Peptides against a protein of PDB entry 6GMG. Designs and how they scored, part 75

Target 1, 331 residues: chain A of PDB entry 6GMG
Amino acid sequence: DSDDRVTPPAEPLDRMPDPYRPSYGRAETVVNNYIRKWQQVYSHRDGRKQQMTEEQREWLSYGCVGVTWVNSGQYPTNRLAFASFDEDRFKNELKNGRPRSGETRAEFEGRVAKESFDEEKGFQRAREVASVMNRALENAHDESAYLDNLKKELANGNDALRNEDARSPFYSALRNTPSFKERNGGNHDPSRMKAVIYSKHFWSGQDRSSSADKRKYGDPDAFRPAPGTGLVDMSRDRNIPRSPTSPGEGFVNFDYGWFGAQTEADADKTVWTHGNHYHAPNGSLGAMHVYESKFRNWSEGYSDFDRGAYVITFIPKSWNTAPDKVKQGWP

## One batch from the design tools (peptide; aimed at target 1 G63)

Design b2_p24_3_s4 (made by RFdiffusion4, then SolubleMPNN; from b2_p24_3, 10 letters changed)
Fold by OpenDDE base, seed 4:
Structure b2_p24_3_s4 (fold): chain B 331 residues (1-331), chain A 24 residues (1-24)
Amino acid sequence: as target 1 above (331 residues)
Amino acid sequence: SAEEERRRAEEEARRRTFGPQPLP
């Protein structure tokens, strides 16, 4: 139960982290040691190291979402999400493919839909859009200037996002970012902000009014990106886990991975930071662990999930939670 | 495949150590 969650204790600002351990191609450490690394590497505000506050430690204690929360400065809203779906592959496999031995039709369709998403192309789309947004931010000193710049950039690139409604999460994302409005953050100056990326893994079959098969095996039609834009309507994501197929089977509600604003052009070399579960050192789950995974390890996901989305949000440029280069593990 | 085996190992490791994520 969430009642077993404990806020990790404060770590001295100058305490160096212990070495991370390798775990299935990832670098792994306990949450307290991640706090030490975070203070050394990511805590900087205007170039000065900061001790992770009690509030930030509390956010972090929520597990995978906590890693994204502490680094983005807000609980993930997931409104500006991107993915890539190969419709031709999906249609072709449904038409010409067949269920595996023992696979139901619903299971087959759910699997084919899952396999029709391209995580690398979804990530690339988010990076492309984040780059456009960053160009629009660079010399914009008010929201109006940012929006005008953004529209110009999109028009120049002939990007379908130019046709989005002004109330779309795409255009409203900046104004809805708390740190944009903060005096020590953006202070309503877009040029003080930068776009950052995180990823969410979740289950498609969340509609309780749908068939049991969709809840167990996925909804092939749910959470597809819009053609041209790559935008995913996340409004129906209610953090409902996959339904069990057998008694005693259980699935988790989501996973979050933090990318930030790495400049590494090779997707396979990018580092994704995520947590396993909420911190419960005295409970059955135990202490929270933090993982730094390469893109391959992150994008593979788990059987708990059949959707991956790449989400854009914003942080102040003065924060170092999204550096250009992330090193995996310690040292 | 080696990739499937790795994925399976990662999923198994996760199931041993991963729990539900509470919402605030």
Scores: peptide ipSAE 0.093, ipTM 0.763, DockQ to the pose 0.474
OpenDDE base, seeds 1, 2, 3, 5: peptide ipSAE 0.025, 0.026, 0.025, 0.070; ipTM 0.607, 0.611, 0.619, 0.750

Design b2_p24_4 (made by RFdiffusion4)
Pose (drawn by RFdiffusion4):
Parts: sequence; structure tokens; C-alpha cells
Structure b2_p24_4 (pose): chain A 331 residues (1-331), chain P 24 residues (1-24)
Amino acid sequence: as target 1 above (331 residues)
Amino acid sequence: DAYDEAEDYVDNHREAWRNNAAKS
């Protein structure tokens, strides 16, 4: 009867996954089967396939956060985040629009703020920033050389990110990556690391001391990107879900999607990997399923979340959890 | 801390499911 979280069993390294295909832009498989796929195409350490460890299987079993947790080797901090927001559209639609049939002004403002975000440009911004970071660390063998290379290209590119504080989440992103300091990972050598991207969908009204309206309909001033840089301050994100509007209405607090470092130029052709919930085949929610969605399917989101953040972190180049190509389903 | 936050996530799913079942 227990809806307790269970860890999926170990899958042999030679066991191939059952076949599955995408339908209308999304593919899904039970977590036990995805582990088989992951071991075949994502588990490589210096080109050698690996079995998903007991620890990794445990991390994965926690739901949508599990895929990102496993692929990055760290529970997501969301410290370095980017988004796009049309300030002019937001200000214009507030002073020119009106609430629809059946909206409070708090609900109207919350929705307009939500629709003013552009997840394609937000992902695109994280893409170009990650590319600058990767070029900065290509031939840099110490952090100092990486930071010099990073600032040089940002200044020449007139990127407002050049003026970020030395201790900001942006400039400290590499040094604060645990695998960067590990001897078997980056070993303090930026050239052994790679920038990767994942996404977080979440709710804007997370201040417990705020009005109920913001908790139920959103805070338009929350989690807006800074101008010029597009950085989103994720420090006030506390994994607090949207408050219900009527009794019995349940909301999920967040969703994580793994992009990695795919080379596909078409943002709409990129694949994003995420789970539906924690693993509980003997319980109420059932077994965890891993979803592989095209960008538009991922960025469609749900009413649970009115905010999207595209996050940059680093993994060692020796890993294969962020390959150039990601294929939906199997084979 | 990461495990506490992940357990809070599982609890959220359980509570959301119970709330939606009560409403139905």
C-alpha cells in the first residue's frame, strides 16, 4: 500500500531497453527502462560504458529532479540562471489591456507577467553564454586563465555580463562546481570541464508573508531577469508551490528538464529529459516515467508554473551525460 | 539538505494527489 519512494533495481550493462517512440513531440518510458537506455548512450566515462550506480539510481528515483541530478552529479542549485522578458509588452498590456471574463486584477497581472516571458529567447541566451564559457575554458588550465579568457570575450562582445561581480553566481559558477575540484573530474583544470544547460519551471509567488493574491495568482515583480544580462535572481526560490484557488486543487511545486549540450541549432528540435514524479510502483502515483520532449512540448509548461529559468552548470568532459545528439525513444 | 528538499518534493506530490482526489 505504501506510496513510499523506492530505488529502481540495478540493470545489467548488457541489457538493452524496450523500444519506445515519441508521440506528438514527446516520448516516455518507465524509469527502469530509461536506466537501460541511459547506460547504453549516456553512461560513458572516457568512452567506457558504466552501470548506473546505486546512488545515481537513488537520485533518479526522486522524480523530475532526478534526471538533472544524475546527469550533472549534483542536486540543482539554480544559482546561474537566465530568462527573457519583454518589459515593453508587459507595461503596454497592463496599461492597455483589461482583465478577461472572470479575472481579478491580481490574476490578470499575474497572467500578463507570465505570458511576457519568452522561453525560446531565454534558452537562446543561456545557449550563447554557455558557448562563451566553453570557449573561455578550452585552453585554460587554471581558473585564473579561464576568468581572463571569459572577461576578454565578454568585453569585446560588449556583453553586460562582463560587469558582474567577481563573486557573483556567473563568475563563480565554475569554481563552485563540485566536480571541478574533484581529482577524478576537473581537478582544478577548466579545460577538463564543459558547460551544460537544464531548465526549471516554478511558481513566482513564493513569499509566505505576501498577500494571498500573489500566492494564488503570481507575483509579477518576482523572478524577472535583470536588463542587459538576463540573469534571474534564484535566491528567493524556495521550492514553494502555487497556492490552491479552491479546496482540493493540487499543484506541483517545480519541474526540471535536462538539455545538456546538444549541437542542434533548431531550438524546437532539441530534446529535454524530465520525469513525472518519484518512483513508487507499489504506491498511489505509480512508477516513475522519464519523458523526452521537444523544446516546445517542454516550454509549454503547466498552470502550476508561471516562471521559467534556464540554468548553466558544468560537468567534466570525460562524462557522456550531455552528448552532442539526443534521440527520443529507442532504438 | 538536498535529500530534505527532494523529500519535500515527494511530499508535495502526495499532498497534491490527496487534494485532487478529495475534490473529485

Design b2_p24_4_s1 (made by RFdiffusion4, then SolubleMPNN; from b2_p24_4, 13 letters changed)
Fold by OpenDDE base, seed 1:
Structure b2_p24_4_s1 (fold): chain B 331 residues (1-331), chain A 24 residues (1-24)
Amino acid sequence: as target 1 above (331 residues)
Amino acid sequence: SAKAEAEAGIQNQREALRLNQAAA
């Protein structure tokens, strides 16, 4: 029951975290201990450590999305999302491939579609775009200057994003970021902001008017990136989970992973931070745990999901929630 | 609301994670 959610208590600012537990290539800890690490490593505003506020602790307590929420400063809107889909692979596999033993045609098509997404290329595209945005932000002191810089950068690279509408999430993302407008944030100065990345896993078969097979096994045509830009239309994502294929089966509606702005060039060495469920220390689910996973562990996802998107948002440069280097675990 | 969405979505992730780890 979601009513069992509890906000973790405050941790003293100077309290050091206990060692993380290694678990199948991941580092794991209880949420209270993550708060301790967060205060030591990620809490800095203008170089000064901060205690995690009650509001931030409440956000964090909501589980996987809570990790992204507390580090980005806002609930994920998922408007500026990227992915990579191999259309040729998809078509060829459908034509030449065969269902596995006991696999229905719908199951086969859903699986082939899922396998036609390349998580690494999707992540790379998001990083590429974030880099372009950061260059556009660097010396821009108003939104108009930022947009002009962005268009110039895109033109120089012959990027298809240059053709997006001015109202597109791509161009509107900065002005729609609350921290950009905050006095202690961007203060309407783009040069005070930086692009950051998080990832969402979700189910493609969310249309209730579609066939039961699509809801159970995926919609092969849903949430594909636009050619050239890599943009995914997330407007139809309503956090609806996969439909059960057997009695008693249940699926989770989403997972979120925080990357931030790591500079590690090797995708496989990047660290992704995520939570398992909402914090319910007195309930059946128990205390929330936080995981720091390598990209391979994160990108593998769960059977609950057949889509992964890499989303760009913005945070003030004065925040240390997205450092250049992230160390897995503690110490 | 953001809170409602967050509450609804992550209840069974612990079990899913366990199964994936065991399969790895």
Scores: peptide ipSAE 0.228, ipTM 0.804, DockQ to the pose 0.282
OpenDDE base, seeds 2, 3, 4, 5: peptide ipSAE 0.035, 0.031, 0.109, 0.059; ipTM 0.667, 0.658, 0.760, 0.759; seeds 2, 3, 4 fail the geometry check

Design b2_p24_4_s2 (made by RFdiffusion4, then SolubleMPNN; from b2_p24_4, 15 letters changed)
Fold by OpenDDE base, seed 1:
Structure b2_p24_4_s2 (fold): chain B 331 residues (1-331), chain A 24 residues (1-24)
Amino acid sequence: as target 1 above (331 residues)
Amino acid sequence: SAREEAEAGIENQRKALALNKAAA
């Protein structure tokens, strides 16, 4: 019952975290200990440590999405999402490939579609776009200057995003960011903001009007990136989980991973922070745990999901929730 | 609302954890 969710208690600002537990290339800890780490490492506003507020602790308590929520300062809207899909691979595998023993045609097509997404290339595209945005932000003191800079940067790179409509999530993302408008945030000054990245895993077969096979095994045509831009239309993502294939089977609706603005060039060395479930210390699920995973562990995902998107949003540069370097775990 | 979406996500995260524990 969602009624079992509890907000973690406040942690003293000076309390150091306990060591994280290593587990299969991940570092794991209980949510209360993550709050301690967060206060020591990520809480800084204008160079000063802050205690995690009750509101932030409440956001965090919602699980995987809570980690992204507390670090980005807003609930994920997922409007500016990127992925990479190999259409040639998809077509070739459908034509030349064969279903596995016991695999239906729908299962085969869903699997081939899932395998045709390249998580690394999707992540690289998001990083490329975030870099362009950061250059456009650097000396822009109003939104008009930012948009002009952005268009110039895209033109210089011959990027297909230059052809997006002015109302596109690509151009509207900054002005739609609450922290951009806050006095202690961006204060309407783009040069005070930076682009950050998080990832969402979800199910493609969410259309209730579609076939049962698509809901069970995936919709091969759903949530593909647009050619040239890599943009994914997320408007049809309603957080609907995969349909059970057998009695008693159940799937999770989404997973979120926080990357921020790490400068590590090797994707495999980047750290992704995510939670397992909502905090229910007195319930059947137990306490929430936070994981710091390498990209390979994050991008592998779960059988619950057949899509991954890499999303760009913005935070004030005065926040330290997205540092250049992220250390996995705690000594 | 953001809260409603978060609440909808809560119930579904329960089942994924059971699967992840079985796979670990």
Scores: peptide ipSAE 0.178, ipTM 0.768, DockQ to the pose 0.387
OpenDDE base, seeds 2, 3, 4, 5: peptide ipSAE 0.027, 0.027, 0.026, 0.069; ipTM 0.652, 0.652, 0.669, 0.739; seeds 2, 3, 5 fail the geometry check

Design b2_p24_4_s3 (made by RFdiffusion4, then SolubleMPNN; from b2_p24_4, 17 letters changed)
Fold by OpenDDE base, seed 5:
Structure b2_p24_4_s3 (fold): chain B 331 residues (1-331), chain A 24 residues (1-24)
Amino acid sequence: as target 1 above (331 residues)
Amino acid sequence: SAKEEADAGIQNQLDALAANKAAA
């Protein structure tokens, strides 16, 4: 029950974290201890540690989305999302493959579609685009200069994103970022901003007007990336969970993982920070826990989800919520 | 609002799911 959500108390600025605990190949800790780590490592504004504010603690208390929220500075809008889908694999498997024993046609198609997504390539595409954006931002002191730089970079790389409409989330993402407009943030200066990445896991079968089978087993045609660009239309993602296939079965709506702007070239060595549920220390769910997972642990996801998107947003360079290197756990 | 959107998706129990998956 969402009514059981509690804002974690403030932690002293100089309080050091307790050691994280291993959990299925990831580092795990209680939310209050993550706040301690966050204050030591990620809280910096203009090089100075900051205590996590009540507002930030409130955001964090919402669970997995809260981790992305507090680090990005805004609730995820998911407008600039990327994925990779192997259309040939999908078509070939549908044509030549067979349902498993006891598997329905709809279940088969949903599974094949899920398996046709490549999480690593999707992540790589997002990183590529983020790099292009960062180059465009570097010496741009107004939005017009940023957009011009971006178009030039895309043209030089012969990137299909150069053909996107000016109103596309790709071009509008910066101007729609609250921290870009803030005086203590970007102050409308693109060169003060950097691109960052988070990921969302969600269910494809969210259309209530579609068949029950699609809601139960996935919609093979939903949330595919556009060819060439890798852009995913997220407008139909309404945080609707997978429909139960049996009585008493329930699925969660989404998962969010924070990557930020790590420079580690090996995807498998990147660290993804996420939460398990909203903070309910006095409720049935208990205290929120925060996980720092390697990419393999993050990208594996759960049966609750058949889509993964890698989303680009922006934060001020003065924030340290997206450092070049992220150390898993503590110490 | 952002809070309303967050509330709509607040039901997440990934730790339990992870445990179940690991046990399977």
Scores: peptide ipSAE 0.040, ipTM 0.735, DockQ to the pose 0.295
OpenDDE base, seeds 1, 2, 3, 4: peptide ipSAE 0.048, 0.028, 0.029, 0.028; ipTM 0.735, 0.656, 0.656, 0.650; seeds 1, 2, 3, 4 fail the geometry check

Design b2_p24_4_s4 (made by RFdiffusion4, then SolubleMPNN; from b2_p24_4, 13 letters changed)
Fold by OpenDDE base, seed 4:
Structure b2_p24_4_s4 (fold): chain B 331 residues (1-331), chain A 24 residues (1-24)
Amino acid sequence: as target 1 above (331 residues)
Amino acid sequence: DARAQAEAGIQNQREAAALNAAAA
């Protein structure tokens, strides 16, 4: 119950983190210790470290989404989302594959659809687009210049995104970013902003008007990327969890992982920061923990989810919440 | 409402280490 949520207390600005706990490619710590690390490493504005504000601590306390929220500076809107889906694989497996023993047809189709998504290719597509956007931002001092640069870049690469509507999330994302308009942020100067990436895991079977089987086992046709662009229509994502398949079974609504703007070329070496649940130190769930996971650990996801999207948003370059290099754990 | 659900975040504790161990 979200009613048990507590805002973590302030941490002294100069307090160093305790060591993280390593576990199977992840580094784990309690939320208060993450705040300490965040203040030392990610809090910098114009090169000066900052104490995490009460508002930021409150955002963080919401769990996995809180990690993305505090680092991006806004609640995730998920509008500019990318994925990769192998249609040929999907069709082939449906045609030539068979349900496993005890697996229903709906379970089989849902599983095949889930397995037809390529998390690495989806991530790479988002990185590719973010790179194009960053080039378009680099010397653009107004939105018009940014958009012109973006269109030119896309044309040069023969990218299908060049055909998107001017009102699409792709072209409107920058102007809809609050920090872009802030005086101490972008100050309406695109060249002061950079593209960043986070990931969301969620359930495909969210349509309440669909069959119970789709809600239980996934909707094979839902949340597929558009051909050519890789864009995922996220408008139908209402944070509805998977329906239980057995009495007493329950699933969570989503997971978020923060990547930022790491420049590591090897996807397997990139670090993803996420939380386990909302902070409830006096409740049954306990204190929130923060994980820093390698891509392979993040992209594995959970049985709660059958979709992964990689989302682009923007932050001011003056923020250090998305550094070029992220070090896993502490020290 | 949908907003309240979104803001609640993950409601179940994730045991990342246990999950990874099981998958290994």
Scores: peptide ipSAE 0.031, ipTM 0.727, DockQ to the pose 0.175
OpenDDE base, seeds 1, 2, 3, 5: peptide ipSAE 0.031, 0.025, 0.026, 0.031; ipTM 0.731, 0.660, 0.662, 0.721; seeds 1, 5 fail the geometry check

Design b2_p24_5 (made by RFdiffusion4)
Pose (drawn by RFdiffusion4):
Structure b2_p24_5 (pose): chain A 331 residues (1-331), chain P 24 residues (1-24)
Amino acid sequence: as target 1 above (331 residues)
Amino acid sequence: MSQEEADKINAKYAEAEAKAKAEA
């Protein structure tokens, strides 16, 4: 009867996954089967396949956060985040639009703020920033050389990110990556690391001391990207879900999607990996399923979340959890 | 979604965050 979280059992390294295919842009498989796929195409350490460890299987079993947790080796902090927001569209649609049939002004403002975000440009911004970071760490063998290389290209590119504080989440992103300091990971050598991207969908109205309207319909001023840099201050994100509008209405507090470092230029052809909930085959929600969605399917989101953030972190180059290509389903 | 189902999911996500903070 227990809807307790269970850890999926170990899968032998030779066990191939059951086949599955995408339908209308999304593919799904039970977590036990995804572990088999992950071990075949994502588990490589210096080209050697590996079995998903007990610890990794435990992390994965927590739901959507599990895929990102496993692939990055760290519970997601969301410290370095980017998004795109059309300020002009937001200000114009507020002073020119009107609430629809059956909206409070708080609901109207919350929706307009939601629709003013552009997740394609947000992902595109994280893409170009991650590329600058990767070029900065290519031949840099200490952090100082990495930071010099990073500031040099940002200044020459007239990127407002050059003026970020030395201790900001942007400039400290590499040094604050645990695997960067590990002797078996980056070993304090930026050339051994790689920037990767994952996404977080979440709710804007997370201030418990705010009005109920913001908790139920969103805070338009919350989690907006700074101009020029596109940085999103994620420090006030506390994993608080959208408040219900009627009794019995449940909302999920967040969703994580793993992109990695795919080389595909078409943002719509990129694949994003995420789970539906924690693993509980003997319980109410059932077994965890891993979803592999095209970008538009992922960025469609749900009413649970009115905010999207595209996050940059680092993993060692020796890993294979962020390959150049990601294929939906199996084979 | 029902409130009960959402509570189950949200509680486990909270546990994952608590586990990560404890190991830190």

Design b2_p24_5_s1 (made by RFdiffusion4, then SolubleMPNN; from b2_p24_5, 11 letters changed)
Fold by OpenDDE base, seed 3:
Structure b2_p24_5_s1 (fold): chain B 331 residues (1-331), chain A 24 residues (1-24)
Amino acid sequence: as target 1 above (331 residues)
Amino acid sequence: MSAEEAELINSAYQKAEEEAKAKE
């Protein structure tokens, strides 16, 4: 029962974290210790260290979404999402490949589709777009100036995003960001904001009207990026988990990983912060743990999911939740 | 994971979404 969720207690502002523990190439710690790290490293507003508020601790306590929530300042909307799909690979594998021993045709097709997504290229696309947005933000003091700059940047790069509708998530994302409108945030000044990235893992087979096989093994045609732009239509993502393939089996509906605005050029060296489940120290699930994973560890995901999207949102530059460099673990 | 564990986790996530929407 969700009633066993507990909000982690406040940590003293000056309390240093305990060392993280390594776990299969990632750093792991309990949520309370992450709060300590967060206060030391990520909490700064206008250069001043802040104690994580009760509201922020409550957000964090919800699990994987909580990490992205506390660092982005809002519940993920997932509207501006990118991915990369190799259609030629998909077609070729379907044509020339064979199901593995014991693998059904539907399972084979779902697997081939999953493997046809290039996580690195998807991430790269999101970073490219975020960079363009950041350039557009830099000298813009109103939304109109930002949009004009953005269009110019896209035109210069011959980017297909220039053809998106003005009401698309791409152009409306800044306007729809609460922190942009806040007096202590962007204060309606785009130059006070920066683009940041997080990732969502989810299940493709969410259509209840589709076959049971698609719900169990994935929908090969669902949540593919649009050609040229790389945009993924996330409107059909309703946080429906994968259907069980055996009795007693269950799957989680999503996972979130926070990247922020790291400048590390090598994708494999980037750090992704994510949580396991909601904080239930006195419950069956136990305490929430936070992981700082390298890209390879994050992008591998879990069997619960067959899609990964890289999402762009915005935070005030005065926040330090998305620093240029993220160090894995502590110290 | 077990169906029970998954249901617990998913229920919590649903609540989070509802709470977030209520504050908007």
Scores: peptide ipSAE 0.591, ipTM 0.940, DockQ to the pose 0.923
OpenDDE base, seeds 1, 2, 4, 5: peptide ipSAE 0.027, 0.027, 0.025, 0.038; ipTM 0.702, 0.715, 0.688, 0.771; seeds 2, 5 fail the geometry check

Design b2_p24_5_s2 (made by RFdiffusion4, then SolubleMPNN; from b2_p24_5, 16 letters changed)
Fold by OpenDDE base, seed 3:
Order: structure tokens, then C-alpha cells, then sequence
Structure b2_p24_5_s2 (fold): chain B 331 residues (1-331), chain A 24 residues (1-24)
């Protein structure tokens, strides 16, 4: 039960993490040890390391979303989300493919839809957009300048995002970021902010008015990216988990992975930080563990989810929660 | 989104382990 959640205790600022190393693309450590690492590597504000506050430790204790929460400085809103969907593959597989033995038509269609998403291309699109935004943020000292720069950049690239409404998540994302308005954050200066990326895994079949089959096996038409922009309408994501297909089966509501602003050009070499569950050291779930996964490990996801979105948000440049390089483990 | 939604996170550890094995 969520009632078993405990806020991890404070770790001394100078305490080094216990060593841990990646195995098969994933490094794993207990949440307390991650706090130690975080304080050494990611905690810096204006170049000074900070002890993780009680509030931040509480955020972190919520599990996978907690990792993104503590590093982004806000609970994920998921408004500016990108994905890539191969419509031709989907149509061709539906037409020419056949359900597996024992697979229902709905299960087949849900699976084919899931397989028609390209996680790498979705991630690449988000990185492309984040790069455009970062260029637009550069030397922009007010929101108007940022928006003007952004429109110019999009026009130069003939990007379909230039046609988005001014109130769209794309253009409103910066102004809606709390840290942008904070005195010790952006202080309303776009040039003090940078775009960062996280990912959410979730279930497509969340519409309670839809068929039971869609809730069990996925909604093939749900949460597809818009052509040209790659934007995913996340408004219908209500954190509803997959419906059980058999008695006793249960699924998790979502997963979150933190990428930040890594500069590694090879997607396969990027590191994604995420958690397994809320911290319950005295409960049935046990202590929270934090994973540092390669992209392949992250993008594979779980059977709980049939959608992945790559989301852009912003953090102050003075924060070191999104460094250029992320390393797995600790020596 | 509220903190209440975050509390719905249960056990992804088992799947994470299975995934790690799959990626060997």
C-alpha cells in the first residue's frame, strides 16, 4: 500500500556512494546510495554541491516518477510529448499479418500498434526539438525574444511546429515552468534555462468508455503522434494501468525515465535514470532501487505499457541535474 | 498531476530484472 512509503533519510553531503557497476546495460543501486551519488554529481546549484532536501527526498521516494521529479524540479506534466509511429508498417501488418496461435484479433491489433512505434525516432525527434529550443533560449532575455527566436528557427528548418498555436504546449511550456519564474532559477530570463528530456511509458487503453478488449490489449488508435510535428496529445493519459487479462494479473500505471540534456549523439549510449517503485523499506515492496539504464534497456519497456513518449521540459542552467555526460554506477 | 498518482506505482523491479536478463 502507498501508506508504506517512507522518505529516505538525509545523507551527509560528503558521503560517497557505495560502488556499483552496470551489468547488461543497467546499473542498479538502492535509493539511499543514489542520494549520495546525486549529492556528489547532480546536486550542484551555481557550481556548489547541495544536500538533497527533505522535500526532494520525499519526491524521490515516489519511485520512477520521483527520479524525474527530483531532477526536473517539478512533477511531470507531460504536455510537450513526442513519439514516432510508422503508419505504413501498421497498415501493412494489419493487412498481411495474422494473429498468433491463441491471440485474439484485439490482442493482435494492440501488439501491432505497439510494435509500430519507433522509440529511437521518437527520442531523436525530442532531441531535435530540444536543440531548437536551446538555440532559441540562447541570448533571449525575455519570453517574447525566446518565442521569436523559436519561430525563426522553426521556419529555417521548415518544421511543422511553426504552425502550432501560441497557447500550445510547445510555445507555452517555458512560461508554465515554475523554475523559470523563480528568482534563483530562470528569473524570467530564458537564457538561464535549458531544455531537458524525460520519457514516460504508459498504457494506451485508458478510455473506460471503450471496449474491454482495448483496455486489456491496447487501443491501436490512441496516443499516436501528429504527422509532421511528432506531438502526442497526452490529455487523455490519466495514469490508468492496463486491465488484467487473467485473474490475479496486475499492471503498473506508468514508468518514467530521466535523460536530461546528455550530448551523446549515439542514442544507444545514452543513460536513462529511473526507479522501480516507491520507497517502502519496511513494507512488502522493500526499498526503492534506482536504475541507470542504456537506451535499449529503457526503450524496451515493460508489458505493462504499450506507449512511450519523450517529453521536453526546462530547468535552470545553474542546476546540474542534466549534465552533458551521465555515467552509470560508481567506481 | 498530483502526488496521489505517484503513489500508485507498485513493483516494477521484477520486470526490470527480467528485462536485464533479456538484454544479455
Amino acid sequence: as target 1 above (331 residues)
Amino acid sequence: MSAADAELINNAAKEAQELAEKLK
Scores: peptide ipSAE 0.024, ipTM 0.653, DockQ to the pose 0.063
OpenDDE base, seeds 1, 2, 4, 5: peptide ipSAE 0.023, 0.027, 0.023, 0.023; ipTM 0.656, 0.655, 0.667, 0.653; seed 2 fails the geometry check

Design b2_p24_5_s3 (made by RFdiffusion4, then SolubleMPNN; from b2_p24_5, 12 letters changed)
Fold by OpenDDE base, seed 2:
Structure b2_p24_5_s3 (fold): chain B 331 residues (1-331), chain A 24 residues (1-24)
Amino acid sequence: as target 1 above (331 residues)
Amino acid sequence: MSAEDAELINNANKEAEELAKAKE
């Protein structure tokens, strides 16, 4: 019951974290210990450590989305999302493949669609775009200059994003970022901002007007990236979980993983930070735990989800929530 | 959801979305 959610108490600014523990190939700790790490490593504003505020602790307490929320400074809007889908593989497998023993046609199609997404390529696309955006931001002191720079960069790379509408999430993402407009944030100066990345896992079969089979086994046509750009229309993502296929079966609605702006070129060495559930230390769910996973462990996801999107947003450069290097666990 | 999945992921975060909307 959501009524059991509790905001974690404040941690002293200078309190060092306890060691993380291994869990399913990840580094794991309780939420309060993550707050300690966060204050030591990620809390810096203009080079000065900050105690996590009550508001930030409240955001964090909401679980996996809370980790992304506190580090990005806003609730995820998921508007600028990227993925990679192998259309040829999908078509060929549907044509030449067959359902497994006991697998329905709908289950087969849903599985084939899920397997046709390439998480690594999706992540690389987001990183590529974030790099372009960062170059466009670097010397732009107003939004117009940023947009002009962005168009030039895209033209130089012959990127299909250059053809996007001016109102697209791609071009509007910066202006729609609250921290960009804040006096102590970007202060309307693009050069004070940087692009960052997080990931969302979710279910494709969310359309209530579709067949029950799509809700149970996935919608093969839903949430595919646009050709050339890799953009995913996330407007139909309403945080609806997978429908149960048997009595008593239940699925979770989403998972969020924070990447930030790591510069590690090897995707497999990148670290993704996420949470398990809302903080309920006195409830049935128990205390919230935070995980730091390598990309392989993160991108594997769960059976609850058949889509992964990599989303770009922006934070002030003065924040240290997205450092170049992220170390897994503690120490 | 598998037992392993439940230990790692058990999110009931609909309330977070509502909170975010209320703060906008």
Scores: peptide ipSAE 0.022, ipTM 0.652, DockQ to the pose 0.380
OpenDDE base, seeds 1, 3, 4, 5: peptide ipSAE 0.024, 0.023, 0.023, 0.025; ipTM 0.668, 0.671, 0.667, 0.666; seeds 1, 3, 4, 5 fail the geometry check

